# Peptides against a protein of PDB entry 3HUF: the designs that were tried, part 28

Target 1, 320 residues: chain A of PDB entry 3HUF
Amino acid sequence: MWIIEAEGDILKGKSRILFPGTYIVGRNVSDDSSHIQVISKSISKRHARFTILTPSEKDYFTGGPCEFEVKDLDTKFGTKVNEKVVGQNGDSYKEKDLKIQLGKCPFTINAYWRSMCIQFDNPEMLSQWASNLNLLGIPTGLRDSDATTHFVMNRQAGSSITVGTMYAFLKKTVIIDDSYLQYLSTVKESVIEDASLMPDALECFKNIIKNNDQFPSSPEDCINSLEGFSCAMLNTSSESHHLLELLGLRISTFMSLGDIDKELISKTDFVVLNNAVYDSEKISFPEGIFCLTIEQLWKIIIERNSRELISKEIERLKYA

## One batch from the design tools (peptide; made by RFdiffusion4, then SolubleMPNN)

Design b1_p10_8_s2 (from b1_p10_8, 8 letters changed)
Fold by OpenDDE base, seed 2:
Structure b1_p10_8_s2 (fold): chain B 320 residues (1-320), chain A 10 residues (1-10)
Amino acid sequence: as target 1 above (320 residues)
Amino acid sequence: ALDDEPEEEE
């Protein structure tokens, strides 16, 4: 989201969130959802127009800001952004930091981008929330992105956490739920004058982790916890592969269970399967190899003695 | 309009 602050007292010492929309900026406007009052004798009554666009698909992958348009309203002394005079038709900015000078005012308005990019695990929840979150200036999507700051877990009572949720946790994204999204939707009007009133996602995250026994205490407890072990995985999910890499596993990939030869078995401690293959092919598993699902592996990984538990299961099947 | 101009040069 865009936040504005100013030097001196020209914004009355307040930080303000600018959501996607249009704002008239000047000395003789009243602060509301479409106006920003600036207190200086050196600025025009109606000085500039700020227009913030909704997030683009590119902004979801890059963590870039919503486009910020500035237009001077034919003022005596003009408007500058980053020491450059704004053109007659207005200019558009994608920089994360903007120093906006209105006329000869000795104090600048400082606009900065606070990165928030929300990944969804469930397409139905994305469809439900994307429009509202985009109107807050928050990029949203389903695909993994290096720009992802938050991940929406679907709370189904009594369900195991998904591979997406496991991976989001290990890559240190802030896991949030529908309750946090509901709260974000209500604060839009209350945060206009005070950017500090934005809800703390870290508190929501801490509460999710504390109240769910399917999470370890920290990502650091699981990252590289299986260093030195080797697995083979059916090449069905890139997200599953990245999850196993974060556990410190050496990974071999195969396309079918028939590709698991004696050579692969000799180099592999266990085979990771998806639920569908695990349930359908239990009778056809190669002899002398430990096969498990990602969800079964996760239940072992969250234990403090995960390495000992994995070693015992591998040994049990070598001597069976 | 004359009314939109800054009142003082700071």
Scores: peptide ipSAE 0.091, ipTM 0.775, DockQ to the pose 0.354
Fold by OpenDDE base, seed 4:
Structure b1_p10_8_s2 (fold): chain B 320 residues (1-320), chain A 10 residues (1-10)
Amino acid sequence: as target 1 above (320 residues)
Amino acid sequence: ALDDEPEEEE
């Protein structure tokens, strides 16, 4: 999201979130959803127009800012952004940091982009929330992205966490739920006065982890926890591959269980399957190898003795 | 209007 602050108390010592929309900026405007009051005698009553665009699909993958347009409102002394005079027709900016000088005001408005990019695990939840979040200047999507800062898990009571949720956790993405999204939807008016009134997603995350026994205390408890083990991965998602990499596993990828020969079995500690393959092919598993689902693996890796548990399961099947 | 201009003295 865009946040503005200013030197010399010209913004009344407050930080403000700028959501997508148009703002008239000047000395003689009242702070509201479309106006930014700037307190300086050196600033015109109506000095500039800021226009923040909704996030693009590209912004979801890059973590780039919503486009920030600045137009001078035919002021005597003009407007500058990053020491450059704004053109007569206005200019657009994609920089994460903007120093906005209104006329001869000795103090600048500092606009900075706070990265917030929300990945959804569920397409239904994305469809429900995307429009509202985009109107907050928050890029949203389903696909994994290195730009993701937050991950929305579904609260389905009694369901195992998804691979996406597991991976998001290990990536140190802030996991949030629908309750956080609901709260975000209500703060739009309050954050006009103070950007600090934004709900703390990290508190939401801490509460999720504390109240759900399917999470370890930290990602660090699981990252590289299986270093030195080797697995074969069959018919799993790219997220599953990345998850297994974060566990420190050496991974071999195969298309079918028939690709697992005696040589591979000798070098592989276990086979990771998706649920559908595990359930359908349970009778046809190669002899002498431990086959499990990612969810079964997750249940092991969240335990403090994960390495011992896996070793025990491997040994049980090698000597059976 | 001229009254919309900044006061020059700051």
Scores: peptide ipSAE 0.098, ipTM 0.768, DockQ to the pose 0.391
Fold by OpenDDE base, seed 5:
Structure b1_p10_8_s2 (fold): chain B 320 residues (1-320), chain A 10 residues (1-10)
Amino acid sequence: as target 1 above (320 residues)
Amino acid sequence: ALDDEPEEEE
């Protein structure tokens, strides 16, 4: 989200969140959802127009800012952004930091981008929330992104956490739920005067983790916990591969169970399968190898003695 | 318009 602040009390000593939309900026406007009052005698009554665009798909993958357009309202002394005079038709900015000078005002408005990108675990929740979140200047998507800061877990009561949720947790993404998204929708007006009133997702995350026994206390408890073990994985999901890498596993990939030869078995401690393959082909598993699902592996990993548990299962099946 | 301009240059 864009946040503005300024020195010299020209913004009344407050920070403000700018959501996507259009703002008239000047001395003789009243602060509201479409106006920014700036207190200086050296600025015009109506000096500039700020227009913040909704997030692009590219912004979701890069963590880049919503496009920030500045237009001077035909003022005597113009407007500058990052020491450059704004062009006659307005200019658009994608920099994360903007120093906006209105006319001859000795103080600048400092605009900075706070990165927030929300990944969803399922398309239904994305479809429900994307429009509202985009109107907050928050990029949203389903695919994994290096820019992802928050992850909305699918809250089905009594279901195991998904691979997406497991991976988001290990990536140190802040896991949130629908209750947090609902709360974000209600604060839009209150944050006009003070950007510090924006709710911290970290409290929501702490509550989710504390109340769900499917999560370890920290990602660090699981990261590299299986270092030194090797697995083979069916090449079906990039998230599954990345999850297993974060566990410290050496990974071999195969396309079908028929590709699991004696050589692969000799080098592999266990095979990781998706639920569909595990359930359909359980009778056809190669002899002398431990096969499990990611969800079964996760149940082992969240235990404090995960290495001992996995070793015991490997031994049990190598000698069966 | 001139009416929207600053009253004083600081």
Scores: peptide ipSAE 0.090, ipTM 0.779, DockQ to the pose 0.346
Fold by OpenDDE base, seed 1:
Structure b1_p10_8_s2 (fold): chain B 320 residues (1-320), chain A 10 residues (1-10)
Amino acid sequence: as target 1 above (320 residues)
Amino acid sequence: ALDDEPEEEE
């Protein structure tokens, strides 16, 4: 989201969130959803137009800002952005930090991008929320991104957390739910003139973890917890691979259970399977190897003695 | 409307 602030009390000491939309900026406008009052004698009554675009798909992957357009409204002293005069037709900016000078005002409006990119675990929730979040200037998507700051878990009552949720947790992404998204939508109007009223997603995340026994106390409890173990994984998802890497596992990949040869078994402590393969091929598991699902592995990892538990299961099946 | 000029040159 874009936030503006300014020195010299020209914004009345307030930080303001700029959602996607158009704003008339000037001395003689009233603050509302489409106007920004700036208090300076050197600023025109109507000085500039700010236009913030909705996020692009690219912005989700890059964590880039919504495009910020600035147009001077034919003022005597013009408008500058980052010490450059705004062109007669307006200019567009993708920099995360903008110093906007209106006329000869000695104080600049500082616009900065607060990175917020929300990944969804399922397409249904994305479809439900994407439009509303985009209108907040929040990029949204399904795929993992290095720019992802927040992750919306699939809240099916009584189901295990998904691999996506597990991975988001280990990546230290702020996990949120639909309740947080509803809250964001509710505060939209109230945060216009006070960016500090933006709800803290980290508090929501802490509450999710605290109230769900499927989460460990910290990602740090799980990161590299399985260092020194080796697994083989059915090549089904990149997220599963990255999850196992974050556990400190040495990973081999295979395409079918038939590809699990004696050499792989000799070097592998356990095999990680998806639920469908685990359930369908349970009878065809190679002898002398421990096969489990990611969800079964997760249940072990969240335990304080995860290494001992895994070792016991490996031993149990090597000697069975 | 002519956008009213700034009142003072700062």
Scores: peptide ipSAE 0.091, ipTM 0.778, DockQ to the pose 0.298

Design b1_p10_8_s3 (from b1_p10_8, 6 letters changed)
Fold by OpenDDE base, seed 2:
Structure b1_p10_8_s3 (fold): chain B 320 residues (1-320), chain A 10 residues (1-10)
Amino acid sequence: as target 1 above (320 residues)
Amino acid sequence: SLDDEAEEED
């Protein structure tokens, strides 16, 4: 989201969030959803127009800002952005930091981009929330992105957490739920005067982790916790592979259970399967190898003695 | 309009 602040009390000492939309900026306007009052004698009554675009798909992957357009409203002394005079037709900016000078005012409006990119675990939740979040200047998507700051967990009562949720947690992404999204949808009017009224996602995250026994206390408790172990995985999802890598596992991939030969078994401590293959193929598992699901593995990893637990299960099946 | 201009030059 874009945030503006200014020196010299020209914004009344307040920080303001600018959502996608159009704003008239000047001395003789009243602060509302489409106007920004600036207090200086050197500023025209109606000085500039700011237009913030909705986020693009590219912005979701890069964490880049919503495009910021500035137009001077034919003022005597013009408008500058980053020491450059705004052109007659207006100019568009993709920089994360903008210093906006209105006329000869000695104080600048400082606009800065706070990155917030929300990944969704399922397409239904994305379809429900994407439009509203885009109107807040928040890019949204389903695919993993290095720019992802927040991850929406679908709270189904009594369900295990998904691989996507596990991976988001280990990546140190802030996990949020539908309650946080509901709260975000209500703040649009309240944050016009005070950007600090934006809800704290970290508080939501702490509450999710504290109230759900399926999470470890921190990502650091699990990252590289299985260093030195080797697994084989059916090539099913990229997220599953990346999750196992974050655990410190050496990973071999195979295309079918029939590809698991004696050589692979000799080099592998356990086989990781998806639920569908695990349930359908239980009778056809190779002898002398420990097979488990990602969910079963996760239940072991969240324990403080995860290495000892895995070692015991491996030994149990080698001698069975 | 002249009314839209800044009244004071700082």
Scores: peptide ipSAE 0.031, ipTM 0.700, DockQ to the pose 0.362
Fold by OpenDDE base, seed 1:
Structure b1_p10_8_s3 (fold): chain B 320 residues (1-320), chain A 10 residues (1-10)
Amino acid sequence: as target 1 above (320 residues)
Amino acid sequence: SLDDEAEEED
């Protein structure tokens, strides 16, 4: 989201969130959802127009800002952004930091981009929330992104957390739920005058983790917890592979159980399967190897003695 | 008013 602040109390000492939309900026406007009052003798009554676009799909992957358009409203001394005069037709900016000078005002409006990119675990939740979040200037998507800051877990009551949620947790993304998204929607009007009223997603995350026994206390409890072990993984999601990497596993990939030969068995401690293959092929598992699902693995890795538990399971099945 | 104090109105 875009946040503006200014020196010299020209914004009344307040920070403000700018959501996608159009704002008239000047000395003789009243602060509202479409106006920004700037208090300086050197600023025109109506000085500039700011237009913030909704996020692009690219912004979700890059964590780039919503496009920020600035137009001077035919003032005597014009408008500058980053020491450059705004063109007569206006200019658009994709920089994360903008120093906006209105006329001869000795103080600048500082606009900065606070990155917030929300990944959804399922398309239904994305479909429900994407429009509203985009109107907040929040990029949204389903696919993993290095720019992802927040992850919306699928809350099916009584279900195990998904691989996406597990991976999001280990990546140290802020896991949130629909209650947080609802809260974001309600604060939109209140944060106009005070950007500090923006909900703390980290507190929401802490509450989710605290109230769900499917999470360890921290990602650090699981990261590299299985260092020195080797697995073979049936080619599934990219998130599954990355999850196993974050556990410190050496990973081999295969396409079918038939690809599991004696050589692979000799080099691997266990095989990771998806639920469908695990259930359908359970009778056809190779002898002398421990096969489990990611969800079963997760139940082990969240335990304090995960390495011991895995070792015991490996031994049990090697001698069965 | 903020209008009355405009020394350098653009």
Scores: peptide ipSAE 0.032, ipTM 0.687, DockQ to the pose 0.367
Fold by OpenDDE base, seed 3:
Structure b1_p10_8_s3 (fold): chain B 320 residues (1-320), chain A 10 residues (1-10)
Amino acid sequence: as target 1 above (320 residues)
Amino acid sequence: SLDDEAEEED
């Protein structure tokens, strides 16, 4: 989201969130959803127009800002952004920090991008929320991205957390739920005058972890917890691979259960399968190897004695 | 038209 602040009380000492939309900026406008009052005699009654675009798909992967357009409204002294005069037709900016000078005003409006990029675990929930979140200037998507700051967990009471949720947790993404998204949608009008009223996602995250026994106390409890063990996995998802890497596992990949030969068994402590393969092929598992799902593995790794539990299961099946 | 221009402080 774009946040503006300014020195010299020209913004009345307030920070303001700018959502996607158009704003008339000037001395003789009233603060509302489409106007920004700036208090200075050196500023025209109607000085500039700010236009913030909705997020692009690229912004989801880069964590880049919504495009910020500035147009001078034919003022005597013009408008500058980052010490450059705004062109007659207006200019567009993708920098995360904008120093906006209105005319000869000695105080600048500082616009900065607060990154919020929300990954969804499922397409249905993305479809439900993406429009509303984009209208808040929040990029949204399904795929993992280094720019993701938040991950939406689907609230199904009594369901196992997904691999996406597990991975989001381990990569220290703030996990949120539908209740946070609903709350975020309701504050849109309240944050116009006070950017500090933005809801704290970390409090939501703490509550999710506290109230769900499927989460460890911290990501650090699980990261490298299985260092020294080796697994083989069916190469079905990149997220599953990255999750297992974060556990400190040495990973071999295979394409079918038929690729699980004696050589692979000799080098592998256990095999990780997706639920579909596990459920369909459980009768055909190779002898002498421990096969489990990622969800079953997760249930072990959240335990304080995860290494001992894994070792016992490996031993039980090697000597059975 | 109300002059939309800035007042120059002298």
Scores: peptide ipSAE 0.031, ipTM 0.693, DockQ to the pose 0.373
Fold by OpenDDE base, seed 5:
Structure b1_p10_8_s3 (fold): chain B 320 residues (1-320), chain A 10 residues (1-10)
Amino acid sequence: as target 1 above (320 residues)
Amino acid sequence: SLDDEAEEED
C-alpha cells in the first residue's frame, strides 16, 4: 500500500494510506476518500491530482508498487516528483519512494510503498476477495511468489492443513484467515487520517498458530530438521519440492515408482508421495523403502523428536 | 486564512 507522510506539519503530523483511486491534493480541500488537504500558503487551493492504479498481475510477483500517477492542476509553480518536474499531461511512477514537491513548498510529501502481497490457498477464496483487496492496493494470486507477504489459509473444519499452508509457514509468510480479510474491509475509511490504524496481520497469525496444533511454535523448529536424510519425491507439486528443501532433505525427483531401482533404494531414506499416488499405489510400493505422504511427513516434523521418529520408521521398514 | 489565495499563485 502507498503511505504518505510529510515534514513541516503540512499533513497535520499524520501519515495516511492511499488506496487505489483519485485524489485532489491542495490547500482548500477537505480530507476524505478523494481529497488530501495540504496545509501550506505556497500550495494551490487545488494543486495536484494523484491517481493510484489497482495492482497488476506483475506486481504480485515482483512486490512492486501500484502505479502512482501525478498531474499538476495548471499551477503557477508546478509539481515535482523526485526533483523532476511533472510533465504537462502528468507522469506515472513505479518507484517505491516518491518525494513530491507542490509548487514552492519547502516541505515535501514523502510517499513510500509498504509491500503487501496476499497468496490464496484456493481459487474460491481468491475469487471472493481479490476485487476488494485490489481496491486496497493489495496484489493477490494463487501461485507462490517471492513477493508474497501473507497467505490465506483455507479453513475447512476438521481438515489437515494443506501443503500450501505448510510451505507458507516455513517460508515465514504471515498466515491469515477470512476474519482478517473481513477486518481489512472495514478499516478503509478509518485509516484516512492515521495509517497506524491498519490492523496488524501478525496478531491474526499468532492466534491461528496458537489455536492450531498442526503448527509448530516457529518455522525455525522445522527448517533443516531433516538435514542429512535423503528422499525420493514422486508426482508432487512445486510447493512440495520447496517444502522438502526447507526441511533440509536431499531430494531426487521421479515421475513413477518404476523409476526407483535397487541402487536408489540403497541411497534413499524414504519416498514422498502425493495423496492420490499414495492411495492408488499402496500395493505396489517397492520393498524395503518407507513411503509416506507430505501430510504424514508434516505430522512427524512438528514433533520435537522428529529425527528420532523418522529414523525409527525407516529402520522398521528396512528390516521388515 | 487557509481560504486566502496562495501567496505566490496569483
Scores: peptide ipSAE 0.033, ipTM 0.692, DockQ to the pose 0.443

Design b1_p10_8_s4 (from b1_p10_8, 6 letters changed)
Fold by OpenDDE base, seed 5:
Structure b1_p10_8_s4 (fold): chain B 320 residues (1-320), chain A 10 residues (1-10)
Amino acid sequence: as target 1 above (320 residues)
Amino acid sequence: MLDDEAEEED
């Protein structure tokens, strides 16, 4: 989200969130959802127009800012952004930091981008929330992104956490739920005067983790917990691969169980399968190898003695 | 509250 602040009390000593939309900036406007009052004798009554666009798909993957357009409203001394005079038709900016000078005002409005990108675990929740979140200047998507800061878990009562949720947790993404998204929608007006009133997702995350026994206390408890073990991964998602890498596993990827020969069995500690393959091919598993799902592996990993548990299962099946 | 009568920039 865009946040503005300024020195010299020209913004009344407060920071403000700018959501996607159009703002008239000037001395003789009242602060509201479409106006920014700036207190200076050196600025016009109506000085500039700020237009913040909704997030692009690219912004979701890069964590880049919503496009920030500045237009001077035909003022005597113009408007500058990053020491450059704004062009007659307005200019658009994608920099994360903007120093906006209105006319001869000795104080600049400092605009900075606070990155927030929300990944969803399922398309239904994305479809429900994307429009509202985009109107907050928050990029949203389903795919994994290096820019992802928050992850909305699928809250089906009594279901196991998904691979996406497991991976989001290990990536140190802040896991949130629909209650947090609902709360974000209600605070839009209150943050006009003070950007510090923006709710912190970290409390929501802490509550989710604390109240769900399917999560370890921290990602650090699981990261590299299986270092030194090797697995073969069959017909799993890219998220599954990345999850297994974060566990410190050496991974071999295969398309079918038929690709697992005696040589590979000798070098592999266990095979990781998706649920569909596990259920359909259970009778066809190679002899002398431990096969499990990611969800079964996760149940082992969240235990404090995960290495001992996995070793015991490997030994049990190698000598069976 | 200083009513700064800001001069009309014409």
Scores: peptide ipSAE 0.032, ipTM 0.659, DockQ to the pose 0.192
Fold by OpenDDE base, seed 1:
Structure b1_p10_8_s4 (fold): chain B 320 residues (1-320), chain A 10 residues (1-10)
Amino acid sequence: as target 1 above (320 residues)
Amino acid sequence: MLDDEAEEED
């Protein structure tokens, strides 16, 4: 989201969130959803127009800002952004930090991008929320991104957390739920003039973890917890691979259970399978190897003695 | 419109 601040009390000492939309900026406008009052004698009554675009798909992957357009409203002294005069037709900016000078005002409006990119675990929730979140200037998507700041878990009552949720947790992404998204939607109108009223997603995350026994107390409890172990994984998802890497596992990949040869078995402590393969091929598991699902592995990892538990299961099946 | 210009305090 874009936030504006200014020195010299020209914004009345307030930080303001700018959602996607158009704003008339000037001395003689009233603050509302489409106007920004700036208090300075050096600023025209109607000085500039700011236009913030909705996020692009690219912005989700890059964590880039919504495009910020600035147009001078034919003022005597013009408008500058980052010390450059705004062109007669207006200019567009993708920099995360904008210093906007209105005329000869000695104080600048400082616009900065607060990164917020929300990943969804399922397409249905994305479809439900994407439009509303985009209107907040929040990029949204399904795929993992280095720009992802928040993750919306699939909240099916009584289901295990998904691999995506597990991975988001280990990546220290702020996990949120639909309740937080509803809250964001509600505060949209109230936070217009006070960016400090933006809800803290970290508190929501803490509450999710605290109230769900499927989460460990901290990502740090799980990261590298399985260092020194080796696994083989059915090549089904990148998230599963990255999850296992964050556990400190040495990973081999295979395409089918038939590809699990004696050499792989000799070097592998356990095999990680998806639920469908685990259930369908349970009878065909190679002898002398421990096969489990990611969800079964997760249940072990969240335990304080995860290494001992895994070792016992490996031993149990090697000698069975 | 001239009325929208900043008052230059010289």
Scores: peptide ipSAE 0.034, ipTM 0.686, DockQ to the pose 0.346
Fold by OpenDDE base, seed 2:
Structure b1_p10_8_s4 (fold): chain B 320 residues (1-320), chain A 10 residues (1-10)
Amino acid sequence: as target 1 above (320 residues)
Amino acid sequence: MLDDEAEEED
């Protein structure tokens, strides 16, 4: 989201969130959802127009800001952004930091981008929330992104956490739920004058982890916890592969269970399967190899003695 | 028109 602050007291010492929309900026406007009052004798009554666009698809992958348009309203001394005079038709900015000078005012308005990019695990939840979150200036999507700051877990009562949720946790994204999204949808009017009123996603995250026994205490407890072990995985999910890499596993990939030869078995401690293959092919598993699902592996990984537990299961099957 | 201009701080 965009936040504005100013030097001196020209914004009355307040930080303000600018959501996507249009704002008239000047000395003789009243602060509301479409106006920003700036207190200086050197500023015109109506000085500039700010227009913030909704997030683009590119912004989801890059963590870039919503486009910020500035137009001077035919003022005597013009408007500058980052020491450059705004053009007659207005200019658009994608920089994360903007120093906006209105006329000869000795104090600048400082606009900065606070990155928030929300990944969804469930396409139905994305469809439900994307429009509202985009109107807050928050990029949203389903695919993994290096720009992802938050991950929405679908709370189904009694369900195991998904591979997407496991991976989001290990890559240190802030896991949030529908309750946090509901709260975000209500704050739009209350945060207009005070950017500090934005809800703390870290508190939501801490509460999710504390109240769910399917999570370890920290990502650091699981990252590289299986260093030195080798697995083979059916090449069905990129997220599954990245999850196993974060555990410190050496990974071999195969396309079918028939590709698991004696050579692969000799180099592999266990085979990771998806639930569908695990349930359908139990009778056809190669002899002398430990096969498990990602969800079964996760249940071992969250234990403090995960390495010992896996070693015992591998040994049990070598001597069976 | 003049009333909407910025006052120059002299």
Scores: peptide ipSAE 0.034, ipTM 0.685, DockQ to the pose 0.383
Fold by OpenDDE base, seed 4:
Structure b1_p10_8_s4 (fold): chain B 320 residues (1-320), chain A 10 residues (1-10)
Amino acid sequence: as target 1 above (320 residues)
Amino acid sequence: MLDDEAEEED
């Protein structure tokens, strides 16, 4: 999201979130959803127009800012952004940091992009929330992205966490739920006065982890926890591959269980399957190899003795 | 006409 702050108390010592929309900036406007009051004698009553666009699809993958347009409102001394005079027709900016000088005001408005990019695990939840979140200047999507800062898990009571949720956790993405999204939807007016009133997603995350025994205490408890082990991955998602990499596993990828020969079995500690393959192929598993689902693996890796547990299961099947 | 201009301190 865009946040503005200013020197010399010209923004009344407050930070403000700028959501997508149009703002008239000046000395003689009242702070609201479309106006930014700037307190300086050197600033025109109506000095500039800021227009923040909704996030693009590209912004979801890059973590780039919503486009920030600045137009001078035909002021005597103009407007500058990053020491450059704004053109007569206005200029658009994609920089994460903007120093906005209004006329001869000795104090600048500092606009900075705080990266917030929300990945959804569920397409239904994305469809419900995307529009509202985009109106907050928050890029949203389903696909994994290095730009993702937050991950929305579904609270289905009694369901195992998804691979996406597991991976998001290990990536140190802040996991949030629908309760946080609901809260975000209500703060739009309050954050006009103070950007600090934005709900803390990290508190939400801490509460999720504390109240759900399917999470370890930290990602660090699981990252590289299986270093030195090797697995074969069959018919799993790209997220599953990345998850297994974060566990420190050496991964071999195969298309079918028939690709697992005796040589591979000798070099592989276990086989990771998706649920559908595990359930369908349970009778046809290669002899002498431990096959498990990613969810079964997750249940092991969240235990403090994960390495011992896996070793025990491997040994049980090699000597059976 | 209320001067919409910034008050230049002369």
Scores: peptide ipSAE 0.032, ipTM 0.679, DockQ to the pose 0.388

